# Peptides against a protein of PDB entry 1IK9, part 46

Target 1, 211 residues: chain A of PDB entry 1IK9
Amino acid sequence: MERKISRIHLVSEPSITHFLQVSWEKTLESGFVITLTDGHSAWTGTVSESEISQEADDMAMEKGKYVGELRKALLSGAGPADVYTFNFSKESCYFFFEKNLKDVSFRLGSFNLEKVENPAEVIRELICYCLDTIAENQAKNEHLQKENERLLRDWNDVQGRFEKCVSAKEALETDLYKRFILVLNEKKTKIRSLHNKLLNAAQEREKDIKQ
Target 2, 207 residues: chain A of PDB entry 1IK9 as posed
Amino acid sequence: MERKISRIHLVSEPSITHFLQVSWEKTLESGFVITLTDGHSAWTGTVSESEISQEADDMAMEKGKYVGELRKALLSADVYTFNFSKESAYFFFEKNLKDVSFRLGSFNLEKVENPAEVIRELIAYALDTIAENQAKNEHLQKENERLLRDWNDVQGRFEKAVSAKEALETDLYKRFILVLNEKKTKIRSLHNKLLNAAQEREKDIKQ
Target 3, 195 residues: chain B of PDB entry 1IK9 as posed
Amino acid sequence: MERKISRIHLVSEPSITHFLQVSWEKTLESGFVITLTDGHSAWTGTVSESEISQEADDMAMEKGKYVGELRKALLSVYTFNFSKESAYFFFEKNLKDVSFRLGSFNLEKVENPAEVIRELIAYALDTIAENQAKNEHLQKENERLLRDWNDVQGRFEKAVSAKEALETDLYKRFILVLNEKKTKIRSLHNKLLNA

## One batch from the design tools (peptide; aimed at target 1 K188)

Design b2_p19_3 (made by RFdiffusion4)
Pose (drawn by RFdiffusion4):
Structure b2_p19_3 (pose): chain A 207 residues (1-76, 81-211), chain B 195 residues (1-76, 83-201), chain P 19 residues (1-19)
Amino acid sequence: as target 2 above (207 residues)
Amino acid sequence: as target 3 above (195 residues)
Amino acid sequence: EFDEIIAEADEEFDEEADE
């Protein structure tokens, strides 16, 4: 069981703001209850599933396509107008296309015997919604703060692992360099002794 | 300007639910407006910064401690009483085996309740709208952080596994370069022996 | 990187032995 409470402007009363409450079960297609309130009185009407299928036929529209129009218009490039007569309790709304508009929906609402009960329930539903949301935003705030820390933690663990690698790399190299360079000293020494020995043979060939 | 709308029950009508709306600027300490409604009528009252501190004196409580009790009672065990004839509103605190009057307000019946009720409903719908948007923004950040974390964690796995492959990999190369030096040394020594 | 470090260390050692 779902519902949507939207505010709307009636053409015959652009001054005051009204509220539209639509409630259904699963889908709009299966039928819905619509309630209009000005904060004092309330008018209610029902639309059965069969009535929706019939209205879609009378409008030459694919049923799901028609329900889609109802969703955009009632559950809040698509321009919609709303009219209501307190004298008749007739409620209708049209979709305004280019130079051509048409009746999209019509409801004969009935004035409610207990407006206050309806208004109180509506406000109560809204307050419950505000409440459920806050609890959710708080749950997400904490999850947010947990992740901000869990990142900073691992980020530090990362920098340490990298820093440890660099210290170890340079440490290994340093040892290598020492050993390698000691050998070079031997090579140089041998190489030069050889040269010397070549020059000595060269001197015996010459004298 | 901030406000809180609470659902309450009056002692003289546990059947019907009333709504208490409290509004203020910065802190309750600087005064606030309280409105009571049953969805048909509405009663309002203004409580000045002057009256509040005055009440803090009659009680002998620090203006802070006193405002604290109001926050707990009015912004949501607390009991609420209202007489539609007198428009007098008072509430009490109930502890184990005792209760006491905590405060009261002389409210006045509002001339256009529908206007008040409409504004209250409008506020709730805006609040629902803003809260749903924040739930989205925080939902995405929760996603970004989840991804960012996996990234770095991966970098850490790769980095640690590298530090553990370093000694073995570098030592092989060192052996290679070192063996080259020795060969040269041997060949030189052998030449020297030739002569 | 390692071959380059060794080449530099070679050059430095040659220059020092010549001097």

Design b2_p19_3_s1 (made by RFdiffusion4, then SolubleMPNN; from b2_p19_3, 10 letters changed)
Fold by OpenDDE base, seed 5:
Structure b2_p19_3_s1 (fold): chain B 211 residues (1-211), chain C 211 residues (1-211), chain A 19 residues (1-19)
Amino acid sequence: as target 1 above (211 residues)
Amino acid sequence: as target 1 above (211 residues)
Amino acid sequence: SFDEKIKEEEKKLDEEAKK
């Protein structure tokens, strides 16, 4: 089962933070359980796939688009933008919420809730879920931190090896060139010496033919 | 102010998870506020630096060691090891806890609490703190994940450049040696040709002198 | 390039072998 808890402000009690829990199996579209609490009382309702389909039809909205709006309203938490307004009557146990756009406000959904007989159990379970989520997220953060430190070390090691490889390639090229020039100059000197010996031998032969 | 919330089991109510909140300024040694809740009622007490010092003295324990044990008992949460046993009387509002070792159990501390008049506010604030902590940890997790993905890309890029540099260095050395051998062989052929011309010129001169 | 420097030194060696 998946779950999300969010803070909401009710129009009827704007000074008292309420908590909205939504729980579902696999997808929100297949139905969900909604729980509302003020830290003293709790109210719960089940919303079926048929009710979600009926509300989408009543709104003349495509079901996937409607579920997308439900997900934003019920799961995203109250961001600083009053895009979603929540209403609840403790007497009728009727919960409804509206989407507020610049020029249009419309009811997005409505659910009948039931008052929980033992709200303390619901509140304890909600706090337990929060503490479990904190512990899981801390463990994930510690793992990611250690992995980042490993990757940074591995990056520095390969970067240092790469810089050494670049420098070694340049040094190799320079050294091979210097050695090449030295050997070529030696062979050039030997060729010059042999040419001079040939010229001298030819001059001596021309002297010997002239007697 | 720093804060920690943990689940505890009371000896008097082992089937009902309680929540222990500890809040402090800078250090636990300078005093703290303790809050206990069962999701319906709440109890709060303030522990001063003087009370911590007195309890350490009464135990004949060095203050730093005593605060270290308090930190483990009150902040580490109930791990699966029943090393710490918690007791609370709802009538007397007396809270005490023990450290259980294999051969010795001893009282680690005791505090008088007061029943909170509006427990719903304390519970709402506690849930708010949990939700804020979840949001902060999620943001840290997303940041670390993005940084991890960046570091992995950067590592793959430099690794690929390093492998190319290694291959290019080996190819350069091989190519330079091949070219060097070709040029040396050409100069060696030229030197051999010049030596043969010198030998022929010397043989012709010896023929002309005999002639 | 390495190739250009080799070719230039080869050309200088060939010009001096033609005297």
Scores: peptide ipSAE 0.023, ipTM 0.821, DockQ to the pose 0.223; fails the geometry check
OpenDDE base, seeds 1, 2, 3, 4: peptide ipSAE 0.020, 0.019, 0.020, 0.019; ipTM 0.822, 0.822, 0.821, 0.822; seeds 1, 2, 3, 4 fail the geometry check

Design b2_p19_3_s2 (made by RFdiffusion4, then SolubleMPNN; from b2_p19_3, 13 letters changed)
Fold by OpenDDE base, seed 3:
Structure b2_p19_3_s2 (fold): chain B 211 residues (1-211), chain C 211 residues (1-211), chain A 19 residues (1-19)
Amino acid sequence: as target 1 above (211 residues)
Amino acid sequence: as target 1 above (211 residues)
Amino acid sequence: DLDKKIEEEEKKLDEEYAS
């Protein structure tokens, strides 16, 4: 089961933060449980997949688009731009919400809730879920931080090896060329020496012919 | 101000999870505000630095050690080994906690709390703090995840460059040797040719003398 | 070992010059 808790403000009680919990299995389209609380009282309702489909049809809205709007309204809370307005009557237990656009507002959905007999249990469970979520997220943060530090060390190690490899390649090329030039110069000297011996032998032979 | 919320179980009400909020400025040693709630009622007390010092003295415990035990008891909740036992009387508003060791238990501290007139406000604020903490931790997790993905890409890039550098160094060495051997063999061939010319010239001169 | 290969090629050249 997936869960999201959001803070909302009711039009009837704008000074009192309410909490809207939505719980669902895999996808919000398959239905959900909605829980509303003010920290003293709690109200719950179950919305089925068939009710979601019926609400979409009644609005003449495509189901996927309607579920997309439900997700934004119920799982994001009141966005920073007051795009969604929430209304609740404690007497009738009727919950409804509107989408407010610049020049157009319309009812997005409505649900009948039931007052919870033991609101303290619902509130305690909600706080437990928040504390568990905090602990899980902290453990994940600590893991990601340690992994980040590991990856940075590994990057620095490979970078240092790469720089050494580049320098070693340049040094190798320079050393090999120097050695090759030395050996080539020795062979050039031997060739010159042999040429001079041939010239001397030819001059001696020319002297022997001239007696 | 720093804050920690923990779930605790009271000896008098072991079936009902209670929440212990501790709030402090910089260090727990400087004093703290303690809030207890069951999701219906709330109780608050303020503990000063002087009261913490007095409790440490009354226990004949070094202050830093005593504050270290307070931190474990009040900020960690009941550890997995039930090392700390919490007691609260709703009638007297007296809160006390014990450290349980294998063969020894002792009272670690005691506080007088006051029943909050509007517990719903305290509960709402506590839930708001949990939701804010979840949002902050989620944003940090998303940031660390993106940074880890960046570092992994950067590591793979440098690793690939390093492997190419190693291969290029080996290829360079092999190529330079092959080229050098070719040039050396040309010089060897020239040297051999000049030696053969010298031998032939010597043989012709020896024929001319025998002539 | 590059040095050893260079020395072996030099030695072969000197041996061919000595005959």
Scores: peptide ipSAE 0.028, ipTM 0.827, DockQ to the pose 0.277; fails the geometry check
OpenDDE base, seeds 1, 2, 4, 5: peptide ipSAE 0.023, 0.024, 0.025, 0.024; ipTM 0.829, 0.828, 0.828, 0.828; seeds 1, 2, 4, 5 fail the geometry check

Design b2_p19_3_s3 (made by RFdiffusion4, then SolubleMPNN; from b2_p19_3, 10 letters changed)
Fold by OpenDDE base, seed 5:
Structure b2_p19_3_s3 (fold): chain B 211 residues (1-211), chain C 211 residues (1-211), chain A 19 residues (1-19)
Amino acid sequence: as target 1 above (211 residues)
Amino acid sequence: as target 1 above (211 residues)
Amino acid sequence: SFEEKIKELEEELDKKAAE
């Protein structure tokens, strides 16, 4: 079961924060359970796949688009923009919400809720879920932090090896060139010496022929 | 203000999860506010620095050690080991907790609480704090995840450059040695050719002297 | 480049071997 809890403001009670819980099995499209609470009372309703399909048809909206709007309204919490307005009657237990656009406001959906007999149990379970979620998120944060520290160490190690490899390549190139020049100069000196010996031998032979 | 909410079980009501909120400014040692709730009623008490000091003295415990035990009892939540037992009387509003060791159980602390007139407000604020904490932890998780992905990319880039640098260094060394051997062999061949010319010139000179 | 420096060294060696 998947669950989302959102803080909402009701038009009828704008000074009292309400909490909207939505629970579903796999997809919001297959139906969901909605729970509203003010921290004292709770109200719950079940919305079926057939009701979602009927609401989409009544709105003349494609089902996937309608479910996308439901997901934004019911699961996102009202972001900082008052795009969604929530209404609830404690007398009729009728919950409805509107999408407010710049030039158009329209009812997005409506649900009949039932007053929960034991609201304290629902509230305790909701707080438990929040605390469990905090603990899971803290464990994920600690894991990700340890991975970041590992990756940073591994990066520094490879970077240091890379810099050493670059410097070693440049040093090798320079050393090999210096050694090559030295050996070539030695061979060049030997070649010059041998040429001078050949020239001297030729000059001596010309002297010996002249007698 | 710092805050911690823990799920606890009371000896008097072991089937009903209670929530223990502790709030403090800078250090638990300087005093704290404790709130207990069952999701319907709430009870609050203020514990001063002087009361903490007095409880430490009455226990014949060093204050820092006593505050360390308070922190484990009140902030850690009962870990899986039943090391701390919590008791509360709804009639007297008296809250106390015990530390259970293998051979010794002792009262660690006790507080007089007062019943909150508007428990719904306290419960709503507690749920708001949980939801805000979830949102903060989610934002931290997303940030750490993005950093992990960045560090992984940066590591792969440097690793790939390092492997290329190693291969390029080995290739350079091999190429330089091959070229060096070729040039040295050419110079060696020239030196041999010049020596043969010198030997031939010496042999011709010996023939001319015998002639 | 390293290759250009080797080539220049080879050319200087060949020129001085033809002298």
Scores: peptide ipSAE 0.017, ipTM 0.821, DockQ to the pose 0.205
OpenDDE base, seeds 1, 2, 3, 4: peptide ipSAE 0.013, 0.020, 0.021, 0.007; ipTM 0.822, 0.821, 0.820, 0.822; seeds 2, 3 fail the geometry check

Design b2_p19_3_s4 (made by RFdiffusion4, then SolubleMPNN; from b2_p19_3, 12 letters changed)
Fold by OpenDDE base, seed 3:
Structure b2_p19_3_s4 (fold): chain B 211 residues (1-211), chain C 211 residues (1-211), chain A 19 residues (1-19)
Amino acid sequence: as target 1 above (211 residues)
Amino acid sequence: as target 1 above (211 residues)
Amino acid sequence: DFDKKIEEEEKKLDKENAE
């Protein structure tokens, strides 16, 4: 089961932050449970997949688009742009919300809620869920931080090896060239010595012909 | 101001999860505000640095050790080992907690709380703090995730460059040796040719002497 | 650079063999 808690402001009670909890299985389209609380009282209602489909049809809106609007309204809270307004009557237990655009406002949805007999239990469970979520997120954060530190060390290690490899390649080229020149010079000296011996042999033969 | 919310169980009401909020400035030693709630009622009390020092002295405990025990009791919640037990009387508004070791139990501290007139406001603020903390932790987690993905890419890039550098070093060594062998073989051929010319000249001279 | 240095050293060897 997935769950989202959002703070909302009711048009009737704008000075009192309310909390809107939505719980669903896999997808919001499959239906959801809505819970509203002011920290003293709580109200709950169940919305089925069939009711979501009916509301979409009544609005003449495509179901996927309608569910997309429900997701924005109910799971993201009223963003700073007040795109969604929430209304609730404690007397009738009727909850409805509107989408406000510059020139057009329309009712997006409405739900009948029931007043919870033991609101303290609902509030405690809501706080427990928040604390559990904080603990889970902290554990994930600590894990990601340790992984980040590991990755940074691993990067520094391979970077250092790479720099050493580059330097070693340049050093190898220089060393091989020096060794080659030494061997080449030895061969030059041997060739020169053999040429001098040939010249001397030719001069001796010319002396022997001249008696 | 720093803040921690923990779930606790009261010895008098073990079936009802209570929430213990502690708020402090910089260090718990400087004093703190304690808030207890059951999701319906709330109680608050302020503990000064002087009261913490007095409680440590009354216990004949070193202040730093005492504050360390307070931090474990009040900020970590009762761990699964039930090392700390919490007691609260709604009638007297007296809150006290004990440290339970295998063979020794002792009162660690006690505070007088006052019943809050508007508990719903305290509960709403507590929920708001939880929601804000969730949002902050989510943002940090998303940032760390993106950073880890960046570091992984950077690691893969330098690793690939390193592998190419290693291969290029080996290829360079092989290529340089092949080139050296070609030049050396040419010089060896010249040396062999010059030796053969010397041998022929010596044979001709020996013929001329016999002649 | 390396190939050019080898070629220069070969040319020096060939000149010394012609002289």
Scores: peptide ipSAE 0.022, ipTM 0.826, DockQ to the pose 0.305
OpenDDE base, seeds 1, 2, 4, 5: peptide ipSAE 0.024, 0.023, 0.020, 0.025; ipTM 0.828, 0.827, 0.827, 0.827; seeds 1, 2, 4, 5 fail the geometry check

Design b2_p19_4 (made by RFdiffusion4)
Pose (drawn by RFdiffusion4):
Structure b2_p19_4 (pose): chain A 207 residues (1-76, 81-211), chain B 195 residues (1-76, 83-201), chain P 19 residues (1-19)
Amino acid sequence: as target 2 above (207 residues)
Amino acid sequence: as target 3 above (195 residues)
Amino acid sequence: EAAKEAEEEAEEAAKEAEE
């Protein structure tokens, strides 16, 4: 059981703001209850599933396409106008295309015997919604703060692993360099003794 | 300017639910407006900064401690009473085995309740709208952080596994370069022996 | 005459919508 409460402007009353409450079960296609309130009185109407299928036929529209129009218009490039007469309780709305507009929906609402009860329930629903949301935003705020920390933690763990690798790399190299360079000292020494021995032969060949 | 709308029950009408709307600027300490509505009529009252502190004195409570009790009672066990004939509103606190009057307000019946009710409903719808948007923004940040974390965690796995492959990999190369030096040294020694 | 002709055309259109 779902519902949407939207504010709307009636052409015959651009001064005051009205509220439209639409409620259904699963989908709009199966039918819905619509209530209009000005904060004092309330007018209600019902639209059955068969009435929706018939209205879509009378409008030469694919049924799902028609329900889509109802969703954009009632559940809040698509321009819609709303009219209501307190004297007749007739409620209709049109879709305004380019130079051509048409009747999209019409409802004969009935003035409610207990407007206050309807208004109180509506406000109560809104307050419950505000409440459910806050609890959710708090749950997400905590999850947010947990992740901000869990990242900072592992980020530090990362920097440490990298810094440990660099210290170990330079440490290994330093040892290597020492051993390698000791050998080079021997090579240079041997190499030079050899040269010396070559120059000595060369001197015996020459004298 | 902030406000809180609470659903309450009056002692003289546990059947019907009323709504208490409290509005203020910065802190209740500087005064506030309280409105009571049953969805048909509405009663309002203004409580000045001067009256609040005055009440903090009649009680002998620090203006802070006193405002604290109001926040708990009015912004949501607390009991509420209202007489439509007097417009007098008072509420009490109920502890184990005792109760006491905590405060009262002389409210006045509002001339255009529908206007008040409409503004209250409008506020709730805006609040729902703002809250739903924030739920989205925080939902995405929760996603970004989830991804960012997996990233770094991966970097950590790769980095630690590298530090553990380093000693073994670098030592092989060192053996290679070192074995070259030795060969040279042997060759040189062998040449020297020649001569 | 015109009203009789319009009534006949409306009856024909009603029979065709019944089929």

Design b2_p19_4_s1 (made by RFdiffusion4, then SolubleMPNN; from b2_p19_4, 13 letters changed)
Fold by OpenDDE base, seed 5:
Structure b2_p19_4_s1 (fold): chain B 211 residues (1-211), chain C 211 residues (1-211), chain A 19 residues (1-19)
Amino acid sequence: as target 1 above (211 residues)
Amino acid sequence: as target 1 above (211 residues)
Amino acid sequence: DEEEKKREEEELEEELAEE
């Protein structure tokens, strides 16, 4: 089971932060449980896949698009854009929410809730879930931080080896060419010396033939 | 102000998870506010630096060690080791906790709490703090994950460049030596040819002198 | 023989001048 808790403001009680918990199996489309609390009272309702399909049909909206709007309204929390307005009657236990765009306001969904007999148990479980989520996220943060520190060290080590390899390649090329030029010049000097000896020998032979 | 919320079990109500919030300025040693809730009622007390010092003196414990024990008891939550036992009387509003070691049990601290008139406000604020902490930790997790993915890409890129540099260095060395051997062998062949011409010229001159 | 020696001398001077 997946769950999300969000802070919402009710039109009837704008000064009191309410908490909206949504719980579902695999996907929100297959149905969900909605729980509302003010920190003293709690109200719960179950929404079936058939009710979600009926609400989409009543709105003349494609089901996937409708579920996408439900996800934004019920799971994203009230972002600063006030795009979603939440309404609840504690007397009738009727919950509904609207999407407010610049030129269009429309009801996005409506649910009948039931007052929970023991709200303290629901509130305790909600706080437990928040504390578990904090602990899991802290453990994940610590793991990711250690992994980032490892990856940064590994990167610096390979970067330093790469820079050494580049410098060693340039040094190797320079050293090999210097050594090559030295040996080549020795061979050129030996060729010139042998050639001069041949010329001298030829000149001496021509003198000996001329008596 | 720093704060920590923990789950605790009271000796009087072991079936009901309670929540202990501790709030402090800079260090726990300078004093703290303690809040207890069961999700319906809340109780708050303030502990001064002088009270912490007095409790340490009454225990004949060094203050830094005592504050270290307070931090483990009040901020770490009840770990599975049941090392800390929590007691609270809803009638007297007296809160105390004990450290239970194999051979020694002793009272670690005691505080008078006051029943909060509006527990729903304290519970809502506590849930808000949990949700804010979840959001902050999620943002940090997403940042660390993106940074991890960046560092891994950067590492793979440098590793691939390093492997290419190693291979290019070996190829350069092999190619330079092959080219060097070719030119060197040509010059050695020319030296041998010139030396043979010199020997032949010397032999012909010796024939001409004998003639 | 003399022309071949001159060509070999010129080729050797060219090989020695080109490097």
Scores: peptide ipSAE 0.015, ipTM 0.826, DockQ to the pose 0.000
OpenDDE base, seeds 1, 2, 3, 4: peptide ipSAE 0.015, 0.015, 0.014, 0.014; ipTM 0.827, 0.826, 0.826, 0.826; seeds 3, 4 fail the geometry check

Design b2_p19_4_s2 (made by RFdiffusion4, then SolubleMPNN; from b2_p19_4, 14 letters changed)
Fold by OpenDDE base, seed 4:
Structure b2_p19_4_s2 (fold): chain B 211 residues (1-211), chain C 211 residues (1-211), chain A 19 residues (1-19)
Amino acid sequence: as target 1 above (211 residues)
Amino acid sequence: as target 1 above (211 residues)
Amino acid sequence: EEEEEERKEEELEELLEEL
């Protein structure tokens, strides 16, 4: 089961933060339970897949698009753009919400809720869920933080090895060239010496032929 | 201002989860506000630094140790060891909590609370704080997750560069040695050729002298 | 192969004459 709690403002009570809980299984399309509370009273309703389909059909909206709008309205809370307005009558227990476009507001959905007999239990359960969610997110944060610290150490270790490899490559190249030049110059000197000996021997032979 | 909400069970109402909110400025030692709720009623009390000091003195406990025990009792909730038990009278508004050791339970602290006239406001504010804390922790989680993904990419990039540097170093060494061997062998061949020419010239001269 | 070795040898000789 998935659930989301959102803060909403009712048009009828704009000074009082209300809390909208939506609970569903896997997909919001399969139906959901909606719970509204003001911290004293609570109201609950169940919305079936059939009701969601009927609302989409009544709106002449494609079901996937409609469910996408329900998700934004009911699970995101009133987003920063006040795109969704929420209405509730405590007398009729009728809940409805509207999508506000620039030039037109239209009803997106409506539900009959039932007043909860024991609202304190619903409120306690809601607070418990919030506290559980906080604890789970804190544990995730601590894990991710430790993982970040590990990855940063691992990066520094590889970076330091890489820099040493670059320096070792440059040092190797320089050392090899220096050694090669020394050996090559020795061989060049020996070639020159042997060539001079050949020239001298040829000159001596030419002198010996001339008695 | 810092605050912590904990689930507690009252000895008087063990079937009903209560919520204990503690709010303080910087340190718990400077005093705190305690709020208790059952999701219907709420009770609040303010504890001053003087009261904390007096409770520590009455217990003959070092103040830092006492504040450390208060922190465990009031901020951690009932830890897994049931080390702290909570008592509250709705009639007297007297709240007290005990530390349970293996052989001895002792009162750690006691506070007179006042019944909140509008508990719904306190409950709404408490839920708002929980939702804000969830949102903040979610944003931190998303940030840490993105940072983890970045650090992992950066690690892979440096690792790949390091592996290329190692391979390039080995290739450079191999190539330089191959080239050097070729040049050196050429010079050795030229030295051998010149040496043979010198030997032949010496042999010819020795023949010319015998002739 | 021989022409490539000879070119690599000449390049190495040139590099070694410039040093």
Scores: peptide ipSAE 0.019, ipTM 0.830, DockQ to the pose 0.000
OpenDDE base, seeds 1, 2, 3, 5: peptide ipSAE 0.019, 0.016, 0.020, 0.019; ipTM 0.830, 0.828, 0.830, 0.831; seeds 2, 3, 5 fail the geometry check

